# Peptides against a protein of PDB entry 3ZOQ, part 43

Target 1, 223 residues: chain A of PDB entry 3ZOQ
Amino acid sequence: QLLQDSWWNQLKEEFEKPYYQELREMLKREYAEQTIYPDSRDIFNALHYTSYDDVKVVILGQDPYHGPGQAQGLSFSVKPGVKQPPSLKNIFLELQQDIGCSIPNHGSLVSWAKQGVLLLNTVLTVRRGQANSHKGKGWERLTDRIIDVLSERERPVIFILWGRHAQMKKERIDTSKHFIIESTHPSPFSARNGFFGSRPFSRANAYLEKMGEAPIDWCIKDL

## One batch from the design tools (peptide; made by RFdiffusion4, then SolubleMPNN)

Design b2_p13_5_s2 (from b2_p13_5, 5 letters changed)
Fold by OpenDDE base, seed 3:
Structure b2_p13_5_s2 (fold): chain B 223 residues (1-223), chain A 13 residues (1-13)
Amino acid sequence: as target 1 above (223 residues)
Amino acid sequence: AEEEAINQSKAAA
């Protein structure tokens, strides 16, 4: 699997490790015998859209959507033409209340990724209809390393951590250099307990401005 | 657990 030079320089040692070799062999079998999402060419889309050096914000998800045509290798994002999942709908509701953006007619967050928002799942593949089915197979070790190398970066990063799963990664983040925005998860089961009203988008931009960086244009245009 | 809630919310899409 080929990556941009900036990510390759940070992750090349991981790809040589036994755990990743075993993960790749597992994935080859899974993609051959099962329906796996996303498309194998899209697994690393988050890293393709957002280089190591260009990361401004990280949004952590659990694992990809497991329905046909949904996952596109970006956390919380769905391909255009796909019905917005409940958590994504709530993200857009908070976006609207936070900074006044309209609700887009699609669920693609590619425009965020292109601006430096790393939309990273901790697990990067899933079996059709089986949420978190690839948990504990090796992805978490790689994505932990992604968090680690970003934490070690001198240029500050903003980490948006929705829910306890994402917040478990706090111990890996050097808060002397980086900033963390925490709330409950946007899921319908938890959004009313703190996600709504958390205003992660305006808060992220406020920190970017404080650091002398361009803010993110969070508003998504219709297609 | 939150994981189960997240998983269920995905199924409800």
Scores: peptide ipSAE 0.522, ipTM 0.925, DockQ to the pose 0.727
Fold by OpenDDE base, seed 2:
Structure b2_p13_5_s2 (fold): chain B 223 residues (1-223), chain A 13 residues (1-13)
Amino acid sequence: as target 1 above (223 residues)
Amino acid sequence: AEEEAINQSKAAA
């Protein structure tokens, strides 16, 4: 659990708590006995790419992709060379309609992360082929704390909450300081019920500009 | 049922 100093200062107390120690022990067993994604070194990539102080936008996901080579520790993102999952395809479709970006030939969202978009899943690991298999094992408590410390931060944050699961975190967000963008989930099962046309990217940038901050370059270059 | 939808969409990848 090597974190940047900025995140360590915010989360160090969590790592000493029994729940996290139990989670850690569970993960040791899981990685030893099962195929677990992402790679153990990539679990905290969202925090590695985006420091606590540099967070401008948060995009919440459920848990990592569970196929080989897909998950890279960032919500909705897949490693280069991996075909884009359906939800990610829909994200790029909305991106194209929203602000005119071309659909990239890969699914890596690292460029967003490097600009201050925290691509956080509520659960940070998964068994191969078993979606949400690590639900309720302790990750949610840690990631809730991540949301909490961001909510407590003086500098405003934009939270993009796709779907009901993510939206359940609204109660943890101080809306007197922070801005929330909500819609249905980009999943093929829900995207047409509100995600398409929600224009989260332009809305986020509009708010950033209002705050006097640099907007996110959401367009992703081909590799 | 959103969780199930998300899970199924991931499986379809």
Scores: peptide ipSAE 0.511, ipTM 0.923, DockQ to the pose 0.747
Fold by OpenDDE base, seed 4:
Structure b2_p13_5_s2 (fold): chain B 223 residues (1-223), chain A 13 residues (1-13)
Amino acid sequence: as target 1 above (223 residues)
Amino acid sequence: AEEEAINQSKAAA
């Protein structure tokens, strides 16, 4: 099956719906005719690394990086050996100031994903060099459902919402059960307006401690 | 717009 059991049980009905069938057909054409990122095998990496039951934190992104070798199916993350994009650099700067982590020599956030940080983009594919080119094609309906089923989960989740686009998802989150951390986007165009100093990493761990859960080790080791 | 800022940030990468 496409997903591991925990996510499949939550999302199997979506994959049978016409909108997803149309999305799948569109993607078949796109991958055949265009250079699309990430690799088709990596589209659902966020769900592969972090099971439905193991989600502790959600970090929402817009869509994948659109340059060669960058996207690995995780929001804000890049494959090792790839230059860190500006937003990711700012994320690591805030990480350093927030909890004292060193800046890693790579941009892979896989270690976060393995600890229960769901690194989810709203749109899960992109054409080379064309940011948000797959907007409005059906991904948003699926990823909204991902947010919905997490919101409906009994075990609380922490949602980190950087920027207005991510914050629009707040209406889908049951704040009586779940926690939300909001700030401006880590982009160089917005980071100085509130992202820097927002301390999302220590705040997330504070919530985890209150819930009796193990904190996230946000520090990333060099490769 | 924020989307444009995000897109420009990605282009600069």
Scores: peptide ipSAE 0.519, ipTM 0.923, DockQ to the pose 0.738
Fold by OpenDDE base, seed 5:
Structure b2_p13_5_s2 (fold): chain B 223 residues (1-223), chain A 13 residues (1-13)
Amino acid sequence: as target 1 above (223 residues)
Amino acid sequence: AEEEAINQSKAAA
């Protein structure tokens, strides 16, 4: 896999490990025999848009959307022209409530990624129509390593952990250096239990400003 | 449970 230098330097050793080779072979079979999302060229979009050094905020997701044309290699994000999934709609509702952003007419979070928001899923591929079908196949080990190397980074990172799955990664995060924002998941099944009103966007920006860093422009322009 | 909720949310999209 071709990654930009900053991530390659952090992850190159993982790609040589047996687990990743097995994952790669599995993916070859899956992409050949099944419809897999995202497009194979988009698997690492989160790392493509946000370099290791540029990461300011991490938002963890579970795995990609499993419908046609949806996943674009960024957690919670969908390609332009795709209707916004429920969790994403709730994210935008909270965004509006939190800092007054308008609801965009698309679901692409690329603008966040370009500003240093690493939109990382713990599992980076999925079979069409089969949510979390690639769980336990090796992605988690790689993405755990991504979390680890960010945790080890001297420059602080803000980790936004929505839901229990993401929060299970807390043990990997050095809270002496990094900041964690936690709430329930933006899913309609959990958003009302703590996600709404959690104000992760303003809280993240407040912390960035405290660190002397530029805040994220969370507002997304229409396309 | 949360995983299933997330999965179902995705299916509903």
Scores: peptide ipSAE 0.516, ipTM 0.924, DockQ to the pose 0.759

Design b2_p13_5_s3 (from b2_p13_5, 7 letters changed)
Fold by OpenDDE base, seed 2:
Structure b2_p13_5_s3 (fold): chain B 223 residues (1-223), chain A 13 residues (1-13)
Amino acid sequence: as target 1 above (223 residues)
Amino acid sequence: SEEEALNASQAAA
């Protein structure tokens, strides 16, 4: 594993722990024997694009898309040229209604990541066609630590928690310092129960403005 | 959960 110095300083102790060693061994077998997403070089893209110190906003996902060419190592994001999954389409619909952004012709959220939006899944790998196939294998312990060290950071963070899975992490967040934006998940199964109209993008920017920080440019340009 | 259902359904388009 190769991480930026800022993340390495926060997470280096985890990589020496038995759980992570076992996770690595599992992943070696999985990548050798199965089709695993994302590409092994993209597993930590969220941390690569957004340093520990640069995190302004966190958006939690569950695990990567399990279809060919989809997963980009960023929660909810898909590589350019990939059809936008239903949840992502709903995210863009809310983005349009919230702050007037046009719906992009691709699904890459890299522009958010580069601005300090940590697009973190709680589980960072998946078998092709098998959602949550790597659940409970050790990723959750690492990603919990990621949440913990962000919670412990003095500079405030905004956590956007869509759906019950993400909201389970709220107990790890020091709300005396950090801000939480909650709603139902953007999934077609739940979006109409609260996600639509939740305006997470303008709300996040409102918090950033209060902190004296530059807001996120959530609008995504066409490619 | 809705997230699990989503992940299961979001295969290749």
Scores: peptide ipSAE 0.048, ipTM 0.738, DockQ to the pose 0.611
Fold by OpenDDE base, seed 4:
Structure b2_p13_5_s3 (fold): chain B 223 residues (1-223), chain A 13 residues (1-13)
Amino acid sequence: as target 1 above (223 residues)
Amino acid sequence: SEEEALNASQAAA
């Protein structure tokens, strides 16, 4: 058992399926023969930090950062001491403009994860220097199931969908029960076309308050 | 996609 009980109960059937066994065998070869990110112990960090029952918000990414020391198993997040990637810098700029948070001196979003923000990539591994190298190998089927079981949960979830890739998952979400926040991607190539000014953080907290739940403290302290 | 374009630029750097 790789996961805590709440996620294991939701996903155990997936791990028994042939597609996941094939994915697992592929990963064994990749980690043995190539430099793969994140560290194998960090692949499921999003599920480790945020239990199934504790999920309040989901932020979807594509796949992990492919540079040395960057990926830590959380979408958009980088380990302390790592230079903030351009998309993350833009996320913090929007955070500052949205709710007045200071820009932190690091890029770790662990504090969000611990509060119930599931920082999920659709693909959970990548080969060094080769973006999307593990696309179409089985991760998407697992992460689709993660979205499905959250959509089926009685307690509502807020899904933040930045960019077209994430927005393609909207069809899997019961919008009669859950809330969607959509905008362009925080990437420098698209942020000025809608991400800036979208105010996803205050909007997410507004939904949480309507649900009678505690808001997320989005502000990140310096280390 | 926007993220793919960013990732490609990072790989080229």
Scores: peptide ipSAE 0.044, ipTM 0.721, DockQ to the pose 0.458
Fold by OpenDDE base, seed 1:
Structure b2_p13_5_s3 (fold): chain B 223 residues (1-223), chain A 13 residues (1-13)
Amino acid sequence: as target 1 above (223 residues)
Amino acid sequence: SEEEALNASQAAA
């Protein structure tokens, strides 16, 4: 099967739907004829690292980085050895100011994913050098379903929604059961308008502790 | 949007 059991049980019906089959056929053609990121084996890394049942926090991104070697199937994350993109640098700056973590010498957020932070982009692929080139091709319907099934989950989830694109998903989230942390996007173009000082990491951990769950160790070790 | 600006920033980087 494509996904681990917990996600497969939630999403298997989506993969049988025409929209996804059309998306799949499109992707086959794209990967054959174009340079597409991330690697096809990494498309669902967010779901691979964080099972449906283990999700504690969701951080939504838009679409993958479109430069060589950057995207690794996790929102905002870059492979080790890759220069940290501007938004990621700002994320680490806020992390440092929020809870005192040092700035790591790499940009991999895999350690977050392994702790239950679902690093989900709403669109999961992109053409090299062409931002949002796979927007509106079917990914959004699948990722909306991911948000929906998490919203329907009995065990509460914390959704961190940076920027307007992510915040548009708020209507899909049962706020009577789940908690939402909102601010402007960490992009240099918006971070000073509310992202800096929003302290999403300590706030998330405060809610996790209130729910009787282990907090996330947000600090990232150097490689 | 700020997300669009992010994508532009990535392209410029």
Scores: peptide ipSAE 0.047, ipTM 0.731, DockQ to the pose 0.586
Fold by OpenDDE base, seed 5:
Structure b2_p13_5_s3 (fold): chain B 223 residues (1-223), chain A 13 residues (1-13)
Amino acid sequence: as target 1 above (223 residues)
Amino acid sequence: SEEEALNASQAAA
């Protein structure tokens, strides 16, 4: 897929590497032989909506939702008309408690992405009904590079790391330049152990304001 | 992980 120029400049060398070519060939087979999510045209939506230069905040996810019609290439986000998954519901609950936003009638986080919130999964595809089925196939190397080039960027970034999987990426982030917000995962299994009350949205905006940047309008309008 | 556990449960359902 074609990327925005700013991302292409950062990642073009990766796409020429053997690991990515092998990943691409694997994906060709997978999309042909299996039901794979998201749609192949949506794999890089996070990079499409948020250019390298426009990234203000990064929210890391693991891999896409594996149910029909759910994944839209953005971490935690679901297409309009799709029932909000439990983790996303909890995200909106925290959003409401943190900064007073209403719970939207849909689960699309595209409005965040358009404002500079990179909604990045570490693995960008999944087989239907098989969580983590594409783990260890090459995506992590690419997404690690995405984190690396953001870490190397002079303009600071805020990394929101929910749960242990995302927090494993801390070692790749230059904390002398970038800010990290950590808590437990919004999953029902962990949200009450630290995610609720973590106030990542107001904290992110407070940091953006200190940096002299416009805050994110985290509130999502109904469709 | 928390997300893996949730995803696994969803896959089983």
Scores: peptide ipSAE 0.043, ipTM 0.721, DockQ to the pose 0.424

Design b2_p13_5_s4 (from b2_p13_5, 6 letters changed)
Fold by OpenDDE base, seed 2:
Structure b2_p13_5_s4 (fold): chain B 223 residues (1-223), chain A 13 residues (1-13)
Amino acid sequence: as target 1 above (223 residues)
Amino acid sequence: AEEEAYNASQAAA
């Protein structure tokens, strides 16, 4: 199977739909003719690291980093050895101010994913050097369904929505069950307009503790 | 869109 059982059970009907088949064919062509990120085996890493039932927090991104070796199938995350992109640097600055974590010497957020932080982009692939090049090709329909099935889940989820793109998904989230943490995007273009000082990490953990769940260890160890 | 605009600017650079 492409996905682990918990996600497969939630999403299997999507993969049979025409839109996804068309997306799949498009991707085959793109990966054959263009340099596409992330590696095709890493496209669904967010779902691989964080099962449907284990999701505690969702952090939505737009689409993968479009530079060589950067994207690893997790929103905002970069592979070890890759310099931290500006938005990620700002995320770590806020993390430091929020809960006192040191800034790690790498940009991998896999440790978050393994604890139940679903690092989901709304679009899961991109052409090298061409941001949003795979926008509107079908990914959004699948990732909307991911949000939907999480919203329908009985066990509450915390959605961290940075920026307007992510916040457009609010209408899909049942706020009678789930929690939303909103601010401006960590991008250098917007971080000083609300992201800094928003303290999403401590706020998320406060909700988790209120729910009787273990908090996330947001601090990332150096490699 | 903050992220889109920034990403586009980086792609163009």
Scores: peptide ipSAE 0.078, ipTM 0.770, DockQ to the pose 0.414
Fold by OpenDDE base, seed 5:
Structure b2_p13_5_s4 (fold): chain B 223 residues (1-223), chain A 13 residues (1-13)
Amino acid sequence: as target 1 above (223 residues)
Amino acid sequence: AEEEAYNASQAAA
């Protein structure tokens, strides 16, 4: 899949490496033999919507939703018309509590992505109904590289790390340049243990303003 | 992990 120039320049060498070629071959088989999400054309949506240079905020997810029509190639995001998953509902609840946004009638976070919020899963594909089925197949190496090149970027980035999985990436982030916002995961299983009240949206915008950058308009319009 | 547990719960739904 073709990436825009800014990401291509950062990642082109990865695509030539054996691990990625093996991943690609695996994906070819998987998409042919299984129902895989997201659509193959949507795998790199996070990078499509948010260029390397435009990244202001990174929100890390684990792997895509594994139900029909859900995965949009963006962490936590679902296509319009799709019922909002519980974690996403909690994200919107925190958004409302944090900065007063209304709850949108859809679950698409594309508007965030277009503003520089990189909605990156560490694993970018999944088999239908089989969470983490593509874990350990090569995606993590690529997405680690994505984190690395962002960490190496001179212009600061804000990393929002919800839950343990995302927080495992802290060691890859140069905190001398970049900011990290951490809390428990928005999942119903953990949201009450720290996600609610963590105010990641206002905190992110506070950092952006401190850096002289335009804040994110986190509020999502209805469709 | 809470993420994995969540994903697993969705698979069961």
Scores: peptide ipSAE 0.082, ipTM 0.770, DockQ to the pose 0.480
Fold by OpenDDE base, seed 3:
Structure b2_p13_5_s4 (fold): chain B 223 residues (1-223), chain A 13 residues (1-13)
Amino acid sequence: as target 1 above (223 residues)
Amino acid sequence: AEEEAYNASQAAA
């Protein structure tokens, strides 16, 4: 099967639907004819690192980085050895000001994913050098379902929604069970309008503690 | 969208 049991049980019906079959056929053509990121084996890394049952926090992104060697299937994250993109730099600046973490010498957020932070893009593939090139091709329907099944889960989830794109998903989240942290996007275009000083990391941990769960160790070790 | 406009300017997420 495509995913481990935890996610497969939640999403198996989606993979049988025509929209996903069409998406898969499109992707086969795209990967054959274009340079597509991330590597096809890494498309579902967010779900591989963080099972359905283990999700504590969700951070929504738009679509993958479109430069060589950057995307690794996790929102905002880049592979070790890759220069930190501007939005990620701002995320680490806020992390430092929020809870005192040092700025890591790499941009991989895998350590967050392994602790239950689902780093989900709404669109999971992109053409090299063409941001949003796979928008509206079917990924959004699958990732909406991912949000839906998490919203339906009894055990609470914290959703961190940076910017308007992510915040459009608020209507899918049952706030009687789950918690939302909102601010402007960490991009240079918007970070100074509310992202800086929003303290999403300490706020997330405060909610986790209130729920009786272990907090996230947001600090990232150097490699 | 701010993030979408930024991404289009070759700066990602």
Scores: peptide ipSAE 0.067, ipTM 0.771, DockQ to the pose 0.433
Fold by OpenDDE base, seed 1:
Structure b2_p13_5_s4 (fold): chain B 223 residues (1-223), chain A 13 residues (1-13)
Amino acid sequence: as target 1 above (223 residues)
Amino acid sequence: AEEEAYNASQAAA
């Protein structure tokens, strides 16, 4: 099956719907005729690394990086050996100021994903060099469903919503049950308007501890 | 504007 059991149980009905079949056919053509990121086998890496039941924190992104070798199916994350994009650099700066982590020598956030941080983009593919090229093609409906089923989950989740795009999803989240951390986007164009100093990492861990759950080890080791 | 900022951030990588 496409996904591991916990996510499949939540999403299997979506994959049978016409919108997703159309998306799938579009993607088949795109991957055959264009350079699409991430690699097709990496599209659902966020769900592969973090099971439905193991999600503790969600960090929403928009769509994948559109440069060669960058996207690895995790929001904001880049493959080892890839130059850290500006937003990611700012994320690490805030991480350092927030909880004292050193700046890693790579940009892979896989260690977060393995601990229950769902690094979800709302759109999961992109054409090389063309930001948002796969916007409005069906991914948003699927990822909305991902947010919905997490919102409906009994065990609480922490949603980190950086920027207005992510914050548009707040209406889908049951705030009587789940916790939301909001700030401006880590982009250089917005980070100084609220992202820096927002301390999302310590705030997330404080809430996890309040819930009786293990905190996230946000610090990333060098490779 | 925020989406544009995000796109620019991705493009600048």
Scores: peptide ipSAE 0.090, ipTM 0.775, DockQ to the pose 0.854

Design b2_p13_6_s1 (from b2_p13_6, 7 letters changed)
Fold by OpenDDE base, seed 1:
Structure b2_p13_6_s1 (fold): chain B 223 residues (1-223), chain A 13 residues (1-13)
Amino acid sequence: as target 1 above (223 residues)
Amino acid sequence: SEEDAAYAAGRAL
């Protein structure tokens, strides 16, 4: 099966729907004829690293990085050895100021994913050099369903919503049960308007502790 | 569009 059991139980019906079959056929052509990111085997890495039941925190992104070797199927994350994009650099700056973590020498957020941080993009593929090239092709319907099934989960989730795009998903989240952390986007264009100083990492951990759950070790070790 | 521009900046090489 395409996904591990916990996610498959939540999403299996989506993969049988016409919209996803059309998306799949489009992607088959795109990967055959174009350079598409991430690698096809990495598309669902966010769901592979973080099971449905293990999700503690969700961080929403838009779509994958569109440069060579960057995207690894996790929002905001880049493969080791890849230059940290500006937004990611700002994320690490806020991390340092928030909870004292050192700036890592790489940009991989896999350690967060393994601890229950679902690093989900709303669109899961992109054509090389063409931001949003796969917008409106069906991914948003699937990722909306991912948000929905998490919202419906009995065990609470923390949603970190940076910027307007992510915040548009707030209407899908049961705020009587789940916690939302909102700020401007970490992009250099918006970070100084509210992202810096928003302290999302300590706030998330404070809520996890209140829930009786283990906090996230947000600090990332050098490689 | 502002969000798109912001995210594009974050995706810059």
Scores: peptide ipSAE 0.055, ipTM 0.725, DockQ to the pose 0.815
Fold by OpenDDE base, seed 2:
Structure b2_p13_6_s1 (fold): chain B 223 residues (1-223), chain A 13 residues (1-13)
Amino acid sequence: as target 1 above (223 residues)
Amino acid sequence: SEEDAAYAAGRAL
């Protein structure tokens, strides 16, 4: 099956719907005719690394990095050996200021994902060099459903929403159960307007501790 | 949008 059991039980009906079948056919054509990122086997890595029940924190991105070798199916994350994109550099700067972590020598956020940080983009594929090229093709409907089933979950989730695109999803989140951490986007265009100093990492851990859950070890070891 | 442009810029090589 396409997803691990915990997510499959929540999402299997989506994959039978016409919109997803149309998306799938589009993707088949795109991967055949264009250079598409991430690798097709990595599209659902966020769901592979973080089970439905293990989600503690959600960090929403827009769509994958569109450069060679960058995207690994996790929002904001890049494969080891790939130089850190500007937004990711700013994320690590905030991480350092927030909780004292050193800036890692790579950009892989897999260690976060394995601890229950769902690194979800709203659009899960992109053409090389063409940001948002797969916007409006069906991914948003699936990823909205992902947000919905998490919102419906009894066990609380922390949603970190950087920038207006992510914040548009607030209406789908039951704030009577779940927590939201908002700021401007870590992009160089917006980071100085509120992202820096927002301390999302310590705030997330404070909520986790209040809930009686283990905090996230946000610090990333060098490779 | 400004958000899209900002995000794209944040992903630049």
Scores: peptide ipSAE 0.063, ipTM 0.728, DockQ to the pose 0.843
Fold by OpenDDE base, seed 5:
Structure b2_p13_6_s1 (fold): chain B 223 residues (1-223), chain A 13 residues (1-13)
Amino acid sequence: as target 1 above (223 residues)
Amino acid sequence: SEEDAAYAAGRAL
């Protein structure tokens, strides 16, 4: 099956819907005719690394990095050996300022994902060099459903919403159960307007501890 | 939007 059991149980009906079949057909054409990121096998990495039940924190991104070798199927994350994009560098700067972590020598956030940080983009594919090229093609409906089923989950989730795009999803989140951490986006364009000093990592861990859950080890080891 | 531009900038090579 396409996804591990926990997510499959939540999402299997989506994959049978016309919108997803149309998306799938579009993607088949795109991957055949264009250079599309991430690798098709990596599209659902966020769900592969973080099961539905294991989600503790959600960090929403928009769509994948559109440069060669960058996109890893995880929001903000890049494959080892790939130069850290500006937003990711700022994420690590805030991480260091917030909880004292060293800046890693790579940009892979897989260690977060493995601990229950769902690194979800709202759009899961992109054409090389064309940001948002797959916007409005069906991914948003699926990823909205991902947010919905997490919102409906009894066990609380922490949603970290950087920037307006992510914050547009607030209406889908039951704040009677779940926590939201908001700030401006980590991009150099906006980071100084609220992202820096927002301390999302310590705040997330404070919520986790309050809920009796293990905190995230946000510090990333060098490779 | 500002956020879109910010995100695009963050993804720049």
Scores: peptide ipSAE 0.075, ipTM 0.739, DockQ to the pose 0.776
Fold by OpenDDE base, seed 3:
Structure b2_p13_6_s1 (fold): chain B 223 residues (1-223), chain A 13 residues (1-13)
Amino acid sequence: as target 1 above (223 residues)
Amino acid sequence: SEEDAAYAAGRAL
């Protein structure tokens, strides 16, 4: 099966639907004819690292980084050895200001994912050098379902929604059970308009404590 | 949106 059991039980019906079959056929052509990121084996890394039951926090991104060697199937994250993109640099600046973490010498957020931070892009693939090239091809329907099944879960989730694209998903989240942290996007275009000083990391951990759950160790060790 | 601006500029988010 495509996913580990906990996610498969939630999503298996989606993979049988026509929209996903069409998406899959499109992706087969794209990966054969174009340079597509991430590697096809890494598309579902967010779900591989963080099981359905283990999700504590969700951070939504738009689509993968479109440069060579960058995307690793996790929103905002880049593989070790890759220069940190501007938004990620700002995320680490806020992390330092919020809870005192040092800025790591790499951009991999895998340590967050392993602790229950679902690093989900709404679109999971992209053509090299062409941001949003796979927008509107079917990924959004699958990732909407991921948000839906988390919203339906009894155990609470914290959704961190940076910017308007992510905030468009608020209507899918049952705020009687789940908590939302909103600010402007960490992009250089918007970070100074509310992202800096928003303290999403300490706020998330405060909520986890209130729920009786272990906080996230947001600080990332150097490699 | 901030994301649209970044997209238009061809910048990774």
Scores: peptide ipSAE 0.036, ipTM 0.725, DockQ to the pose 0.361

